# Peptides against a protein of PDB entry 5JXT, part 164

Target 1, 319 residues: chain A of PDB entry 5JXT
Amino acid sequence: SLLPKKEINVYIGMSEMQVKWYQKILEKDIDAVNGAGGKRESKTRLLNIVMQLRKCCNHPYLFEGAEPGPPYTTDEHLIYNAGKMVVLDKLLKRIQKQGSRVLIFSQMSRLLDILEDYCVFRGYKYCRIDGSTAHEDRIAAIDEYNKPGSDKFIFLLTTRAGGLGINLTTADIVILYDSDWNPQADLQAMDRAHRIGQTKQVVVYRFVTDNAIEEKVLERAAQKLRLDQLVIQQGRAQVAAKAAANKDELLSMIQHGAEKVFQTKGAFGTMAEKGSQLDDDDIDAILQAGETRTKELNARYEKLGIDDLQKFTSESAYE

## One batch from the design tools (peptide; made by RFdiffusion4, then SolubleMPNN)

Design b2_p21_8_s1 (from b2_p21_8, 7 letters changed)
Fold by OpenDDE base, seed 3:
Order: structure tokens, then C-alpha cells, then sequence
Structure b2_p21_8_s1 (fold): chain B 319 residues (1-319), chain A 21 residues (1-21)
């Protein structure tokens, strides 16, 4: 029988480089971040800030001129300059030692390029599929990954490309490196491993940058998912989930953790304490804390009715 | 809508460069 999947949000502090770039993004548009533009501020401008902040949460090298060089060589800096890479690097070692195989999903094909460089640097054998991958090449990559005795440890996928009905039940670990704005896209990604034919316990790790915009992206996705579930249960097809974040919602998301980011000299959380020197106990602590916060997040939305879930419950970042 | 946001974000992802001064 298929075991229920275990889902854990992994809350990860920013590296020092991420904090510096996050500050620069906010400072560049500080008037918009402070809401000083009022009614004249374009939704487009706020969306641009949101996207840059999400890029920063994924990896600083997604920005032009961020990568250290010359020389532009792949080394340990690729890992320690992004909190998610530090945790990923330790987690993959554990996953491999357990004899597991892993799907890594991202919204960003350019992040998959960084993950390819990382895989080469660490000597991990991988497959890749994104939105640009030809249909025949997708089939070939899936077959190569799924073949008996495949030496491919990692499958790198864009969430949307991986959502296209493929079977990857030869993997038992799923890493969502980032989150889709549509929680159904992430569920469809998980269901590539969590499907008929899976023989192992599927574990899903969702990476979330702590004290950053990604927490609000996650909360919004969880809210939407619960709303969708309640609408299905109650047969109320008419609850058009307000699909678009309004300006105030976007502004609240941008402002979340911004003050602490401006006050921070160095890295956040475990990244400040240990940096790239995380051990197995540090990973266990991060996973345990993440499991607790995941339960709390789910419990928060499970108690809410449809009317409450339609309201953006931004706890003000200033309380 | 969120789809418009995501679409806009994807379309403009490469246009917004933060250049290290």
C-alpha cells in the first residue's frame, strides 16, 4: 500500500551574501517598500520587488555581477553563499547514504543551472527536465532515471515541467527548492514520486527562507490550498479564490522581515551560528523545528472557515 | 490574478538586473 507522504517545511536562514543582496533590493525601491508611493505605486513595481526577493532567497548568483570572480570557477562559494545550498548539500549526503533517490524542483530554470554546476562539483549524477526540454529528451531523461540500477541520484526539474503526468516513483525524496504560487503545482510535483508503484516512504522537504518573503508565499499557498479543499468539500464552486495578490498584500509580503534584514549584520539563524559547517545534529534540529512549524501552520488554516480564508490574514510584520 | 503575477514575474525575471556597484 502507498504510505502517506511526510511533508516538512525546512526553514533556512539567509547567508551573509543573501542578507546583503536582500537589503540592496529593498533599498533600491525603499519608497515602494515603505508604501510611500500610496495609490500611485504600480502593482507591477511591487511584483518586480517580490520576484527579486524570491531570486535572492533561492541564490544570489541569479543576479548579474553577484558571482565572485574572476576567475569564475565553481567551488565551495556556490554553496556557502546560499542558505538553501548549505542545507541541500548536507541533506543530499544523508539521502545518498540512506540509499534514497531525490527529485529537486524549482520554479527557476536558472536555479537548475546552478544546481547542475553543484552536481558536477560534488560528483552527483543527475537528470534534468525544464520547460525548454524537448519531448523526446524528456522521455529519455525519465527512462534513464527510472531504469533498474540507474546510477542517476538526482533529478532536477522545473515544477511546471515535472507536473506533466510523469512517473518518478523510483525516487522517494522530494525537495521543493522553492514554492509555486499555486499550491496545486507543488502537489503535482510531489505526486511524481508519491504515486502507485512507490514502495518507500515519500518525504517532501519544502525549503523556505526564514524571516523573508518566502514565508508569506508559503502562508498564501497554504491558505489557498485549504480554501480549495473546503470549496470541494462544501460543493461551493462559486468561491473564486481571489487569484491575484492586491497591492496591499504584495506590500505586506515585501515588508515581512524587512526591518530585521536591515538590522542584520551577517547571516541569519543557523547560517550565522554555523554557516557551511552544519553537522547531522544541526540538520536534525532544523528538520525538527520545521516539522513543528509545519504542524502549526497547517493547524492555523484548518481552524479557519471559507470566509476567513478569503481574507488575507496578514499578521502585520510590525506586531 | 496570481497567474498574471506569475506570468508577469516570469516574463520580467530576466529584465530586472541588480548590478553590484
Amino acid sequence: as target 1 above (319 residues)
Amino acid sequence: DLQDIVKYAKENFDKIKIVKK
Scores: peptide ipSAE 0.006, ipTM 0.355, DockQ to the pose 0.043
Fold by OpenDDE base, seed 4:
Structure b2_p21_8_s1 (fold): chain B 319 residues (1-319), chain A 21 residues (1-21)
Amino acid sequence: as target 1 above (319 residues)
Amino acid sequence: DLQDIVKYAKENFDKIKIVKK
């Protein structure tokens, strides 16, 4: 029988470089961050800020002129300049040592480019599929990854491209490097490994930049998922899950952690303490803290009714 | 310059009025 999947949110501090770029993004649009535009503020402007902040949470090199050079060469800087890469690098060593195979999902094809450079740099054999991958090349990549005795350790996928009904049950670990605005897209990604034909315990690691926009993206996704479940259970088909955040919701999400980011010198959390020198104990501590916070997050939304879940509770930037 | 922007933001963070919702 298929074992239930284990899902763990992995809360990761920003690197020093991420903090600097996050501050720059907020400062560039400080009037919008302060809500000075009020009703006149463009929803498009707020969405652009959210997208830049999400890019920063993923990797600073998603910005033009962020990569150190010349020479523009892949080196340890690719890892230590992004908190998620530092954790990923340690986690992948553990995953490989245990004889597991891993799917890595992102919303951003340009992040997959960085992950390809990383895979080459570490000597990890990989496959890739994104939104631009031709249908024939997708089939070839899937077949190569699923091949008996395949030496391909990693499959890199955009979440939406991975959603296309493919079978990747030859992997038992799923890393969501970032989250979709639609929690169903992430579930569909997990279900590439967690389906009939899986013989191992599937474990899903969801990376979440702590004290940043991604925490609010995750909360919103969890709220929506619970609402969708309750609507199905209660037969209330008329609750149009307004998938799109309004201006006030977007503003609240942008403001979350912004003050603490401006106050911070250097990196956040474990990234400030250890930088790129995370050991196995540090990873265990991060995973244990993540498991606790995951249970707390789920418990928060499980207690809410449909009417409460329809209200966006903006936690303040000070909560 | 990124350094100038970051410095300015860190030195003036107290002037940033984040709306408590």
Scores: peptide ipSAE 0.008, ipTM 0.417, DockQ to the pose 0.034
Fold by OpenDDE base, seed 2:
Structure b2_p21_8_s1 (fold): chain B 319 residues (1-319), chain A 21 residues (1-21)
Amino acid sequence: as target 1 above (319 residues)
Amino acid sequence: DLQDIVKYAKENFDKIKIVKK
């Protein structure tokens, strides 16, 4: 029988470089961040800020002129300059040691380029599929990954490209490096490993940058998922969950953690305490804290009815 | 639509650059 998935949110502090770039993004559009533009601020401008903040949460090298160089060489700086990479680097060593194989999903093909450079640097054998991958090359990559005795440890996928009904049950670990705005896209990605033919416990690690916009992306996705479940259960097809964030919701998401980011000199959380020197005990502590916060998040939304979930505006960014 | 946000984000990902000053 197929075991239920174990899903854990992994809350990760920003590196010092991420904090500096996050500050720079907010400062560039400070009037919009402060809501000074009022009703005149375009939804497009807020969406652009959200996208830049999400890029920063993924990796600062997604910005032009962020990567150290010339020469542009892959080195340890690729890892320690992004909190998610520090945790990923330690987690992948553990996953490999236990004889597991891993799917890594991102919304960003350019992040997969960074992850390819990382895989080469660490000597991890990998496959890749994104939105630009030709159909024949997709089949070849899937077959190469799934073949008996495959030496491919990692499969790099964009979340939507991985959604195309493919079977990847030869992997038992799923890392969501970032989250989709639509929780169903992430579920569809997880279901590539969590299908009939899976013989192992599927574990899903969802990376979430702590004290940043990604917490609000996660909360919104959890809210939507609960609404979708309740609508299905109650047969109320008409409760179209507000599919798009409104301006006020986007502004609240941008403002979340912004003050603390502006006040911070250096890194956040475990990244401030340990930097790239995380050990196995630090990873266990991060995973345990993440499991607790995941249960708390789920319990918060499980208690809410449809009407409560529709009225639930994420608490003001100032609480 | 969140799909529109994601579509916009994907279409503009490479266009939305922050240049290090």
Scores: peptide ipSAE 0.006, ipTM 0.332, DockQ to the pose 0.042; fails the geometry check
Fold by OpenDDE base, seed 5:
Structure b2_p21_8_s1 (fold): chain B 319 residues (1-319), chain A 21 residues (1-21)
Amino acid sequence: as target 1 above (319 residues)
Amino acid sequence: DLQDIVKYAKENFDKIKIVKK
């Protein structure tokens, strides 16, 4: 029988470079961040800020003129300048040592470019599929990854490209490097490994930049997922899938952790303490803390009814 | 809709760049 998947949110501090870039993004549009634009602030401007902040959470090299750096970096700075890369680098070593194979999903094809540079730098054999990959090349990549005795350790995918009904049950680990605003897209990605034909315990690691916009993206996705589940269970087809984040919701997401980011000199959390020198005990501590916070997050939403979940997405604008 | 946000974000990803001066 297929074992239930284990899902763990991995909360990761920003590197010093990420903090500096996150500050610069907020400072550039400080009037919008402070809500000074009021009703006149364009939703487009707020969405642009959200996207810049999410890029920063993924990797600062997603910005042109990010220094030190590329495109096409093959040095340790590719890793230590992004908190997610520091954790990924240690986690992949553990995964490989366990004889596991891994799917890495991102929303950003440009992040997959960085992950390719990383794979080359570390000597990891990989496959890649994104939204631009030709149909024939997709088939070839899947077949190369799934073949018996494949030496391909990593499959890099955009979450959308993974949506195409692909079977990747030859992997047992899934890393969501970032989260989709639609939790169903992430579930569909996980279901590429967690499907009929899987023989191992599937473990899903969801990377979340701590004290940043990604926590609010995750919370909103979790709320939506719970609402969708309850609507299906209760047969209440009329619970409209909540509309796009309004301006106030976007503003609250942008403001989340902003004060602490402005006050911070250097990196956050374990990234400040250890930087790239994370050991196995540090990774275990991050995973344990993540497992606890994941349980707490789930428990918060499991107690909420449809009406409460419908209110909470409105009240997060007033607290 | 969150789908509109995601769509907008993806369509504008390459347009939304910060260049270090």
Scores: peptide ipSAE 0.007, ipTM 0.358, DockQ to the pose 0.042

Design b2_p21_8_s2 (from b2_p21_8, 6 letters changed)
Fold by OpenDDE base, seed 5:
Parts: C-alpha cells; sequence; structure tokens
Structure b2_p21_8_s2 (fold): chain B 319 residues (1-319), chain A 21 residues (1-21)
C-alpha cells in the first residue's frame, strides 16, 4: 500500500546578501510599500514588487549585477548568498547518504539554471525539465532518471512542467524550492513521486523564507487549499475561489516582515549564527522547528469553516 | 485570481529585473 506522504515546511532565514537586496527592492518603491500610492497605485506595480521579493527569497543572482565578477565563476558564494541554497546543500548530502533520490521543483526556470550550476559544482548528476523542454527531450529525461540503476540523483523541474502526468516514483524525496500561488500545482508536483509504484515513504520539504513575503504566499495557498477541500466535501460548487489578491492583500504581503528587514544588519536566524557552516544538529533543529510550525499552520486552518476561510482573506488586511 | 498573479509574474519575470549600478 502507498504510505501517506510527510510534508514539512522548512523555514529558512535570509542571507546577508538577500537582506540587502530585499531592502533595496522595498526602498525603490517605498511609497507603494507604505501605501502612500492609495487608490492610484496600480495592481501591476504591486505584483512587480511581489515578484522581485520572491526572486530575492529564491536567489539574489536572479538580479542583473548581483553575481560577483568578473570573472563569473561558480563557487561557494552561489550557496552562502542564498539561505535556501545553504539548507539545500546540507539536506542533499543527507538525502544522498540515505540512498534516496530527489525531485526539486521551482516556479522559476532561471532558478533551475542556478541549480544546474550548483549540481555541476557539487558533482551531482541530474535531469532537467521545464516549460521550454521539447516533448522528445522530456521523454528522454524521464527515461534516463527512471531507468534501473540510474546514476541521476536529482531531477530539476518547473512545477508546471512536472504537472503533465509523468511518473517519477523512483524518487522518494520532493523539495519544493518555492511555492505556487495555486496549492493544487504543488500537490500535482508531489504526486509525481507519491503515486502507485512508490515503495518508500515520500517526504516533501517545502522551503519558505522566514520573515518574508513567502510566509504570506504559503498562508494564502494553505487557505485556498482548505477552502477547495471543504467545497469538495460539502458539495458547495458555488464557493467561487475568490478573485486575484486585491491591492490591499498584495500590500499586506509586501509589508510582512519589511520592518524587521529594514532594522536587520546582516543575515536572519540560523543564517546569522552559522551562515554556510550549518552542521547536522542545526539542520535537525530547522527541520524540527519546521515540523512544529507546519502542525500549527495546519491546525489553524483545520478549525476554520468555509465562511471563516472566506472572511479570513478579507480580515488579514485589518489585523 | 491567484492564477492571474502567477501568469502575470511568469510573463513579466524577465522584465522585472533589478540592475545593480
Amino acid sequence: as target 1 above (319 residues)
Amino acid sequence: DLQEIVQYAKENFDKIKIVKK
């Protein structure tokens, strides 16, 4: 029988470089961040800020002129300049030592480019599929990964490209490097490993930048998922999944953690304390804290009815 | 719609750059 998947949100502090870039993004549009644009502030401008903040949470090198150089060379700086890479680097060593194989999903094909450079730098054998990958190349990559005795440790996928009905049950670990705004896209990604033919316990690690916009992206996705589940269970087809985040919701998401980011000199949390020198005990502490916060997050939404979930999308703008 | 946000974000990903001066 297929074992239930374990899902753990892994809350990760920003590196010093991420904090500096996050500050610069907020400062560039400080009037919009402070809500001074009022009704005249375009939803497009707020969406642009959200996207830049999400890029920063993933990796600073997604910005032009962020990478140190010339010469532009892959080195340890690729890892220590992004909190998610520091944690990923330690987790992948542990996962490999356990004899597991891993799917890594992102929304951003350009982040997969950084992850390819990382895989080459660490000597990890990998496959890649994104939205631009030709159909024949997708088949070849899947077959190469799934073949008996495959030496491919990592499969890099964009979340949407992984959605196309593929079977990757030869992997037992799933890393969501970032989250989709639609939680169903992430579930469909997980279900590539968590499917008939899986013989191992599937574990899903969801990376979330702590004290940043990604916490609010996660919360909104969790609210939507719970609402979708309750609508299905109650047969209430009329609960339209409410429209795109309004300007006030986007503004609240942008403002989340902004004050602490402006006050911070250096990195956040374990990234400030240990930087790239995280040990196995530090990783265990991050995973344990993440498991606790995941249970608390789920318990918060499990108590909410349909009417409460429909209100919470409006009330989180007033607390 | 969150899908509209995601779609907009994907279509404009390359346009939304911060250039370090």
Scores: peptide ipSAE 0.007, ipTM 0.361, DockQ to the pose 0.042; fails the geometry check
Fold by OpenDDE base, seed 3:
Structure b2_p21_8_s2 (fold): chain B 319 residues (1-319), chain A 21 residues (1-21)
Amino acid sequence: as target 1 above (319 residues)
Amino acid sequence: DLQEIVQYAKENFDKIKIVKK
């Protein structure tokens, strides 16, 4: 029988480099971040800030001139300059030791390029599928990954490309490196491993940058998912959840954790204490804390009715 | 809508460069 999937949000502190770049993004548009533009501030400008902040949460090398060099060589700096990479690097070692295989999903094909460089640097054998991958090449990559005795440990996928009907039940671990704004896209990604034919306990790790915009992206996605579930259960098809964040919602998301980011000299959380020198106990502590916060997040939205879930309840970071 | 946000984000992902001064 298919076991229920275990889902854990993994809350990860920013590296020192991520904090510096996050500050630069906010400072560049500080008037918009402070709401000084008021009604005149364009939704487009706020969306741009949101996207840069999400890029920063994924990896600072997604920005031009961020990668240290010349020479531009793959080294340990690729890992320690991004909190998610530090945790990923330790988690993948554990996953490999237990004889598991892993799907890694991202919204960003350019992040998959960084993950390819990482896989080569660590000697991990991988497959890749993104939005640009030809249909025949997708089939070939899936078949190569799923073949009996495949030496491919990692499958790198963009969430939307990997969501399209494929079976990857030969993997038992799913890492969502980032979150889709549509929680259904992430569910469809998880369901590539969590299907009939899976023989192992599927575990899903959702990476979330702590004290950053990604917490609000996650909260919004959880709220939407709960709303969708309640609408289905109550037969109220008419609750067209306004899918678009309004300006005030976007502003609140941008402001979340911004003050603490401006005050921070160095890295956040476990990244400040240990940086890239995380051990197995640190990973266990991060996973345990993540499991607790995941339960709390779910419990918050399970108690809300449809009318409450239609209101964006962002606690402003300044209250 | 969230699709517009995501679409805008994807379309502008490469346009918004933070250049290290």
Scores: peptide ipSAE 0.007, ipTM 0.343, DockQ to the pose 0.043
Fold by OpenDDE base, seed 2:
Structure b2_p21_8_s2 (fold): chain B 319 residues (1-319), chain A 21 residues (1-21)
Amino acid sequence: as target 1 above (319 residues)
Amino acid sequence: DLQEIVQYAKENFDKIKIVKK
């Protein structure tokens, strides 16, 4: 029988470089961040800020002029300048030692470019599929990954490309490097490994930048997922409107953790304490803390009814 | 629509650049 998948949110502090870039993004649009634009503030402007903050949470080298150079060389700086890369680098070593194989999903094809450079730098053999991959090349990559005795350890996918009904049950680990606004897209990605024919316990690691916009993206996705589940259970065809975040919701998401980011000199959390020098005990502590916070997050939404979930505006960024 | 947000973000990802001064 197929075992239930285990999902763990992995909460990761920003590197010093990420904090500096996160501050710069907020400072560039400080009037919008402070709500000074009022009703006149463009929803498009807030969406741009959200996208920049999500880029920063993924990797600072997604910004022009962030990468050290010339010469532009792949080195340890590619890892230590992004909290997610520090955790990924340690986690992949553990996954490989366990004889597991891993799917890594992102919303951003440009992040997959960074992950390719990382794979080459660490000597990890990989496959890649994104939205631009030709149909024949997708089939070839899937077949190369799934073949018996495949030496391909990592499959890099955009979350949408992973949604295409493909079977990747030869992997047992799924890393969501970032989250989709639609929790169903992430579920569809997980279901590439979690299908009939899987013989291992599927484990899903969802990377979440702590004290940043990604916590609010996660909370909104969890709320929506619970609402979708309750609507299905109650047989109510009223799909609670897939309401785009309104301006106030976007503003609240942008403001979340912003004050602490402005006050911080250096990195956050485990990145401040250990930086790139994470050991196996540090990874275990991060995973245990993540499992606890994941249970708490789920328990918060499990107690809420449909009416509560519809009214549940994310608590103000000031608590 | 969240899909519109995601679509806008994807279409404009390469246009939304911060240049380090």
Scores: peptide ipSAE 0.007, ipTM 0.346, DockQ to the pose 0.042
Fold by OpenDDE base, seed 4:
Structure b2_p21_8_s2 (fold): chain B 319 residues (1-319), chain A 21 residues (1-21)
Amino acid sequence: as target 1 above (319 residues)
Amino acid sequence: DLQEIVQYAKENFDKIKIVKK
């Protein structure tokens, strides 16, 4: 029988470089971040800020001129300049040592480019599929990854491209490097490994940048998922889950953690204490803290009814 | 006030650039 998947949110502090870039993004559009535009503020402007903040949470090299050079060479800087890469680098060593194989999902094809450079730098054999990958090349990559005795350790996928009904049950670990606005897209990604034909315990690690926009993206996704479940259970087909955030919701999401980011000199959390020198105990502590916070997050939304889940509780950055 | 915090961050960022030379 298929074992139930284990899902753990991995809360990761920003690197010093990420904090600096996060500050710059907020500073560039400070009037919009402060809500000074009111009803006149463009929803497009707020969506652009959210997108830049999400890029920063993933990797600062997603910005032009952020990568150190010349020479533009892949080195340890690719890892230590992004909190998620520091955790990923340690986690992948454990996963490999355990004889597991891993799917890594992202919303951003440009992040997969960085992850390819990382795989080459660490000597990890990988496959890749994104939205631009030709149909024949997708089949070839899947077949190469799934073949008996495949030496491909990592499969890099965009979440939407990985959602196309493919079977990747030869992997038992799933890393969501970032989250989709639609929690169903992430579930569909997990279901590439967690389906009939899987023989191992599937573990899903969801990376979440702590004290940043991604916490609010995750909360919104969890809220939506719970709402969708309750609507199905209660037969209330008419509750169109408001698919798109309104301006006030976007503003609240942008403001979340912004004050603490501006007050912070250097990195956040374990990234401030250890930087790239995370050991096995540090990873265990991060995973244990993540498991606790995951249970707390789920318990928060499990207690809410449909009417409560329809109310976006904007915990403003001032409450 | 987010503006005050941003101003403080700008002032401190310029100081950090001077120390790493």
Scores: peptide ipSAE 0.007, ipTM 0.337, DockQ to the pose 0.066

